# Designs tried in a protein design run: peptides against a protein of PDB entry 9GMZ. Part 276

Target 1, 343 residues: chain A of PDB entry 9GMZ
Amino acid sequence: TGFPLELLTRPATERLAYFENYTVAHPRLKEVYEILMRTIAEPAGASFIFVYGASGVGKTTLRLRVEQKLTELALPKLESDRARVPVVGIEAIAPESRYFNWKEYYTRALITLEEPLIDHKFDYGVRGISRDNFGKINVESKVVAPALRRALENALIHRHPDVFFVDEAQHFGKVASGYKLQDQLDCLKSLANMTGILHCLLGTYELLTFRNLSGQLSRRSVDIHFRRYCADSPEDVQAFKSVLLTFQQHLPLAETPNLVDHWEYFYERTLGCIGTLKDWLKRVLSDALDREATTITLKDLQKRALSVAQCQKMFKEIQEGERQLSETEADVQNLRSALGLGA

## One batch from the design tools (peptide; made by RFdiffusion4, then SolubleMPNN)

Design b2_p26_6_s3 (from b2_p26_6, 12 letters changed)
Fold by OpenDDE base, seed 4:
Structure b2_p26_6_s3 (fold): chain B 343 residues (1-343), chain A 26 residues (1-26)
Amino acid sequence: as target 1 above (343 residues)
Amino acid sequence: PEQLQVFETFDEYDAANAERFRALFE
């Protein structure tokens, strides 16, 4: 099935919004979604989930879909438990300074956790945290990071989310010293332990640095690799081409563009990352709608493509991440072989 | 021969598996 044909008579804004909200159930997304949902439902004593993969692979889409689903599934329970929040998700911000801003992190987490629709007033036990007339949390500038942490711990305990998501979590690692990175990991670990709330960190392969630094996190963490589609795999190429075929049917244009015939160019400029592909097509669609074009052409695609230099940089980062994972897998196999368990 | 397929939307996928996902949390 393609896009609703009635969209062709609708304003450009509605046509663009359709495509923006459109999510393809591609194989890797479904796989990771199922693993993540199952892990959240049955964490088996895990306190952390690490979801790592290439930039633009679709981690944010995954998070948002899981948040939506957990919210939907919790609705019947929320009628009886007015204090409960089913899920909380934030995006970590790259620090402007060499130091991660924990005060900002805790503030954003608190604001996100305390949605206006929650009728139950929670006393955070911290002066300078209030709820406005619209139900939004206001944190006064005088509130210090340790107080905000305590407030967040109390709020997480009280609201009992099934999971706390942190997107772009590699930004925790952008601290100038390895010592500070360990402190950050210990802080996150402490927060998870004190609250009993499962934390899910989503990010690039830079999250592997976090995973390797904490032997203690390793015992209580589940790893989920959100893989890109690889050109050296015939199955992955077929899946990637199928994604292109699917997208071309869901672009709300009068004439269906032939994206599949340009699959190599799409692969070259997305590295098999469906999020990058979606964003690219969104930009091109926006341009086409602005021009009242009936279709999109290769020239239209080329105008909005990532540069070769950008792709080369992204590919280098992907290769390094995939290499690290491959080495870890080899180490596990070697250990199993050495133990006589077989590979 | 390479057989390409049109993937369903994530909403369609989710709807088709709604009971299975609900059962994970029961």
Scores: peptide ipSAE 0.663, ipTM 0.959, DockQ to the pose 0.897
Fold by OpenDDE base, seed 1:
Structure b2_p26_6_s3 (fold): chain B 343 residues (1-343), chain A 26 residues (1-26)
Amino acid sequence: as target 1 above (343 residues)
Amino acid sequence: PEQLQVFETFDEYDAANAERFRALFE
């Protein structure tokens, strides 16, 4: 089972779009998807879900698939409750300054939550927030962050999404001091508590710093580790090679490239992250289609590979994150042992 | 012997488990 052979007669744009829209149901993605869906359905009093893992592991793909599924599942209920939004998702922006821009965050959240497709006009009770003639929310520059927060709280209560997603949530932590980071966490906690809406923060291993800063957040949070495939695990290597085998069958080229034979090179330049792998293959496919090539060669792969220096930097960040998790697990075991609970 | 497999698409996986996921939210 591979790509539809009719694609070989289609324009390069359609062939590329096929591969861009193609998502492999690889073991780690299915596992994390299952856990996340169950946690959203049954949060058991949790206010936060933290999804953390390496850059390029596939967190954005996970978010988009969950958003799609929650929307699909809510459709029958939305017919009776026209005010409800099933899910809201935003991406946190890296601060241009040493301070996180909460005004921009609240504005983006409101705009995303109040998409034009919502027939029910909601009065936010805040002067300077209006809808234009196209139903888009306009926020005047004079509206201050506390007023935008109140508007967002009211909107979240009224629309009652099953979950609020924040992608690239490590950007909340890009603040110069631990004090400012605590204030940001308290702000998010307050928003979740005031609205009763479950928040899911997706990001890199830098999110682990958030968990350690608030003992209260830890009690009301669920952790989901989106692991990469590790070369020291025979099972993970087999899964990674199987992903390569799957991708090579879904590249819309006249001759199937042999990606599996180069698995070590792919692993070296992706660190076992399937998102990084897919993005690399997209670039290489685009180049091949532009040249009307029949297949992909090792030289084509090398031209679009991440540099060794980039891979070394990413690997150091991964190792630090994995180390922190390992230390936390050891600390839990030590605590259990000290309490007289079996290891 | 290393048993490699071709993984299904996420759409196929989702379709095969549609009833199970629906039941979580009922």
Scores: peptide ipSAE 0.665, ipTM 0.960, DockQ to the pose 0.899
Fold by OpenDDE base, seed 3:
Structure b2_p26_6_s3 (fold): chain B 343 residues (1-343), chain A 26 residues (1-26)
Amino acid sequence: as target 1 above (343 residues)
Amino acid sequence: PEQLQVFETFDEYDAANAERFRALFE
């Protein structure tokens, strides 16, 4: 089964939109989705979920699919509870300064949580926070971070989402000189505790640093590793090739490109990260559609590939993260052995 | 021989498991 053939007669914008909205149910995505959905439904006293993995592995796709599903599942209940928001998701922004901007974080969270479609008016109890004529939250520049935090706490309690997503959460680790990363974690922990809202932090392997800093967070957190496909695993190689086979059938082009024959090149330039692969193919498809090309060639792929230098940098970051996880697993085994529980 | 497969869409996967996911939140 491939793309709808009718797309070949449609505008380039519609063809591109089809591919953009197309999501492959590849094994790693399904696995992580299952774990995440189950954990959100039954947090078992957890206040945090950490989803970590390589850049471009597909964490944003995972988040968006979970947000969509939670919204869908909540629709029948939202008719009776117009104050409820089923899910809220934000992206943490890389600070321009060496310090994470909490004021901006709280502002973005409030704006996202209080979208105009919510009929129920809420008084934040904070001067300088208002709704405009379109129902959008406006935060005056004079409002300080502590006041924004209180407003967010109140809003989260009132709206009671099943989960609060923070994408690119490794940016919380960008701490000022003299501040401890622990203080950032304590701030997040306090927010989760005060609101009773489950927080899901998605990010790179830099999130693993969060695991070691708070023994209390470890007891109240669930870790989900979103793994890439590894070339040293025959099963992973087969899955990666199958993803390529799937994508080549869903590129809305007159002639089906043979992506599978170039699987090694795709692996070299994506490191087994399906998000990176999809983004690459999207760029190449856009170029092909602009030229009214019938297919995609290797030359077209090469024009939009990540550079070798970029891939080397990304691979180094992946290796460090995977190493750190392996060491942690070894530490657990050593602890079990030392406790007499067997390896 | 490596048996490659065409994966289903995420929408197809979600639809096939809709009742199971609904039951988690009930």
Scores: peptide ipSAE 0.655, ipTM 0.957, DockQ to the pose 0.907
Fold by OpenDDE base, seed 2:
Structure b2_p26_6_s3 (fold): chain B 343 residues (1-343), chain A 26 residues (1-26)
Amino acid sequence: as target 1 above (343 residues)
Amino acid sequence: PEQLQVFETFDEYDAANAERFRALFE
């Protein structure tokens, strides 16, 4: 089924909002969603989940859908346990310096964890952390990072979320040296261990650097690769074309655009990343609605496409990530072969 | 000819699998 036809008589804002809120259940998203949900439900002693993939593959969409689902599933339990928060999610910020700003991280985590809707006032045991009349947390500038960490640890223990999400987690790795990267990992490990809360780090292939640095992490982490659709796979091409077919039916325009006929161009400018595709189509739809256009043309697509230079840069980053994964797999196979274990 | 599929919405997918996902957390 396509978009509700009644949208054609609605304001451009409603038509755009429909498409913005529209999420396709494409195969890769469903697969990763199921793996992630299962892993959160049964972490099997894991302290970390790493979700890595290309920029624009849809990691944020995945996170938001899991957060929504975990919240929904927890609602019956929240009636009896008003202190519980089912899920907490933050986005890591790129450091302005060679050092990750842990103070800012802890502050943002506390603010996110302690939304005003939580009636149960928690005493953080830290001076300079207060709640306003609306229940919003205020952290005084004088509060030091170690105190904020303790406050966060206590809050996480008390609220006991099923998972703590950190989006754009590659920003933890944006440190000047390998030893500092290890320190960041140790800090995160300590937080997970002290709280008993499962941490899910979502990010680009730069997260693989974290995986490679800690042979100990491999025993306590689950890896989830959110793959793009690859043009060298007939199945992936078919899925990508099917996504285009689906989107063209859900663009609230009077005439259904033929996106499928331009699949190669869409692939060239998205690299098989559905998030990138959706964002592109949103921009094009917005332009079309502003012009009161009946459809989208190739010219409209070209106006809002990523540049070739941007695509080349993104593709190099993807290739490096995919290469690192392939090398790791080959190393495992070589090790197994050397051990006399079948490949 | 490549058989293309119209994928369901994520909301439809979620609704169709609601019991299965609930059971993961009981």
Scores: peptide ipSAE 0.661, ipTM 0.960, DockQ to the pose 0.917

Design b2_p26_6_s4 (from b2_p26_6, 12 letters changed)
Fold by OpenDDE base, seed 5:
Structure b2_p26_6_s4 (fold): chain B 343 residues (1-343), chain A 26 residues (1-26)
Amino acid sequence: as target 1 above (343 residues)
Amino acid sequence: AEQLQIFPTFDEYFEENAEKFRSLFE
């Protein structure tokens, strides 16, 4: 099965939009999705889920697909509970300063939580928070962070989402001192505890540093590693090639490009990260559509590839993250061996 | 011979496993 052939007669914008919205159910995405869905359904006393992996592995895609599904599954229950929001997702913004902007975070969270046309108007009990004529939350600049936090706590309690997603959560770790990072963790922990809402933090391997700073969070957290495909694994190579084969069939072009024959080049410039691959193909497709090209060539791919320098930087970050995880696994094995449980 | 496969869309995957995922939240 490939793209709908009728797209070949549609505008370039529609053809591009098709591919942008297209998501391959590749093995690693399915695995992480199943673990995440199960953990959200049965958190077993966990307050946090940490989803970490390489930049461009597909964490945002994972989040959006979980949000979509949780929303769909909740629809029958929402008829009886009109105040409920099944899921809320926010992207953490990189601080312009060395300090995380909590006021902005709370504001964005409140806005996102109230974006659904919820029939039940909730009064946040905070002066300077209002709804416009369209039901959109307006937060006046005079509202201080503690008041916004209280408003968010109340909103989360009343809306009772199954999970609160924070994407790009490594930005919480971008503070000048470990002490301030601990305070941020304690703040998030307090928010989760006060509301009873499960928090899922998605981020790069930098999130591991954040996770490891709070020994208390580790006891109430579930870790999910979203792995890339590795070239040293024949199974991973086969899966990666199969992803390329699948994308070939879903590029809305008159002639199916042969991406599989260039799998090594794709791997070199994506490091086995499917999100990076998809973004690359989107750029190349956009260029091809602009030229009214019938197919994609290697030259077209090369024009939009990440530079070797970018790939080297990304690979170093991946290697450091994978090393930290490998050391942790070895420590567990050593502990088990020392306890006489076997390796 | 390396056997490559065409993976389903995420929507197709979800539809095929809809009962499994629904049962998690019942």
Scores: peptide ipSAE 0.567, ipTM 0.941, DockQ to the pose 0.846; fails the geometry check
Fold by OpenDDE base, seed 1:
Structure b2_p26_6_s4 (fold): chain B 343 residues (1-343), chain A 26 residues (1-26)
Amino acid sequence: as target 1 above (343 residues)
Amino acid sequence: AEQLQIFPTFDEYFEENAEKFRSLFE
């Protein structure tokens, strides 16, 4: 099983698009996907889901695939309930200042929630929010953040999505002060409570700071750790090599490159993160197609690899996140033991 | 000998497990 051989006669743009749209159902992605889908279906009183893992592990891919599936599953119900939106997903933007821009957050959320394809017009009850001639939401500059929040609350209640996704959610935590972080968390909690909508925050290990700041969030949240493949695990190494083998078969080139033989180099420059691997291969494929090359060489890989310095920085960030999780697990075990609950 | 596998596409995975996921939301 590989790419459609007919692609070899197609333009470079179509070959690249095939690979861009191609997603490997690797073990860690399947595992996290199943947990996430189940948790969305049966939140059991949770208001938040936290999905955390290394940068480039594939969190955005996970989100997009869940959004796609939830939309597909909702189609029969949407025929009867034209007001409903099955899922909403946004990406949090890094603040330009030391303060999170709530006005921009609410605006982007409203724009995403109220896409022009929704036939059912909704009155937001807020002056300065309108639809243009194309059905796109326009927010006047004079509209203040509290008014935008009310509009979003009303829209979320009316549209009633199964989940609201926020990708790159660590950007909420990029504030200089711990008290500001708590205020932001309280704001998100209030939004979830007022609307009754499940929120899923996806981000790096910096998202763990949100978990630690609010004992109340911990009671109303589900945690999902999206792990990378680790070189110290024979099973993880086998899975990583199998991903390379799979990608090797799905690169639309005349000659199948031998990626598996270079697995150590791929691991060195991706740290076991499949998203990083796919992005790397995409860049290399694009270069190869531009040159009308029949295959990919090690030299082609080296040209588009992350630098050793970049990998070292990324690895330090991963190690710190994994350490924090390990310490938390140990603390829980110690607490259980101290309470007389068997380990 | 390390047995490597070819993993399915995500679309193939969805199709194979369609009933499992449908049943969660019914």
Scores: peptide ipSAE 0.561, ipTM 0.939, DockQ to the pose 0.871
Fold by OpenDDE base, seed 3:
Structure b2_p26_6_s4 (fold): chain B 343 residues (1-343), chain A 26 residues (1-26)
Amino acid sequence: as target 1 above (343 residues)
Amino acid sequence: AEQLQIFPTFDEYFEENAEKFRSLFE
């Protein structure tokens, strides 16, 4: 199956929007999605889910698709419970300062929880938090972080989402000199415990540091590794080429470009990360549509590719993360052997 | 010969497995 052929007669904006909204159900995404959905439905006493993987592997796409489907599944129940939000998702922002800004985090979380879909006004009991005439939350600058935390706790309890997503969660690790990363983890743990809401942290391999620092969080956490496709695996190469073939059929151009023949170049510049691949193809498609081109050429691809230097940096970060996971697996085996359970 | 395939859309995948996912939340 390819794109709807009627798109070829539609404006460039609609053609681009089609591809932007298009999501391939590739093997790694399906696997992680199924694990995540099952874990959200049956957390079995877990307070945290950690989803980690390379930058550009597709974690944001995973989150958005889970949010969409949880919302769709909840719609019949939301008619009777107008206070409930089925899912909430925020992105942790890199602090401008060297330190994570909890005040900003709490503010964004509150704003997201109280988006206008909910007709029921909740009084947060905190001075300086109000709703405008459109139901949007306004937080005055005088409101301090502890008050915002309490407001967020109350909002989470009242709205009772099945999961609270935090994307780019590696930014919690950006702690001031003299502060412990453990204190940040304890704050998150306390929030999850006080609200009874399952938290899902999505981020880079830097999230592994969070897992290792708190043995207590480890007992109440589920780990999900969102792997890239590896060139040393024939199965992964076949899957990656199949993704290229699929995207090739879904680019709304008059002539189907041959992406598969350039699979090595695509792999070199994406490192097997499908999010990076999609973003690259979006940029190239946009350029092609602006020129009213009938197809995409290798030269068009080269103009929008990540530089070799960028790819080298990304690859080093991936290798370090994959190494840490391999060492952790070896440590588990060593522990089992030391306990007399065998390898 | 390497057999390549066209993967479904995410929505197609979800609809094919809709009962499985609905049953998780009942």
Scores: peptide ipSAE 0.569, ipTM 0.941, DockQ to the pose 0.826
Fold by OpenDDE base, seed 2:
Structure b2_p26_6_s4 (fold): chain B 343 residues (1-343), chain A 26 residues (1-26)
Amino acid sequence: as target 1 above (343 residues)
Amino acid sequence: AEQLQIFPTFDEYFEENAEKFRSLFE
């Protein structure tokens, strides 16, 4: 099924909004979604879930869809437990300094966790944290990071989300000279342990550095690799082409564009990342709607494509991440062989 | 010819599997 044909008579804003809200259940997204949902439901003593993959693979989309569905599933239970928040999700911000800003992180987490729609007012026991007349949390600048941490710990315990999401979590790895990445990980581990709340860190392949630093964390973490589609896999190429076919049916244009015929160009400029593809098509659709165009042409695509230089940079980052994973697999095989376990 | 398919929306996918996901949290 394609887009609702009625959209062709609707304003450009509604047509664009349709596509923005549209999410394809492509194979890699479904796979990761199922693993993630299952792991959240049955963490089996895990304190962390690491979801890593290329920039633009769709991690944020995954997070938002999981948050939505966990919220929907929890609604019947929330009527009886008005203090509970089913899920909380934040995006980590890249520090302006080489040191991760924990004060900002705790503040943002508290603000997100304590949205105005929560009927049950919680006393954080921390001076300088208040609620406005609309129930929004206000944190005074004088509140120090340790106090904010305690407030967040108490809030997480009280609200008891099934999972705490941190998107762009590679930013925890941005440490000043002389600081250890391990200290950041220990801080997160302590927060998870003190609250009993499962943490899901989503980010780029830079998250693999956290995995490698602590053999103890690896025992309490579940790893989920959100893979891109690879051109060297016939199955992945077929899936990628099928995504293009699906998107072309859901672009609210009078004439269905033939995106599939340009699959190699789409692959060249997205590296098999569906988020990058969707964002590209969104930009192109916006331009087409502004011009009242009936379809999208190759020239329209070229105008909004990532540059070759951008793609080359992104590809190098992907290759390094994929290499690290392959080395880890080889190390496991070598370890097994050294232990006398069959390959 | 390579067999291409139209993938469902995420909402359609979820609705088709709603019982499976509900059972995880029950």
Scores: peptide ipSAE 0.569, ipTM 0.941, DockQ to the pose 0.839

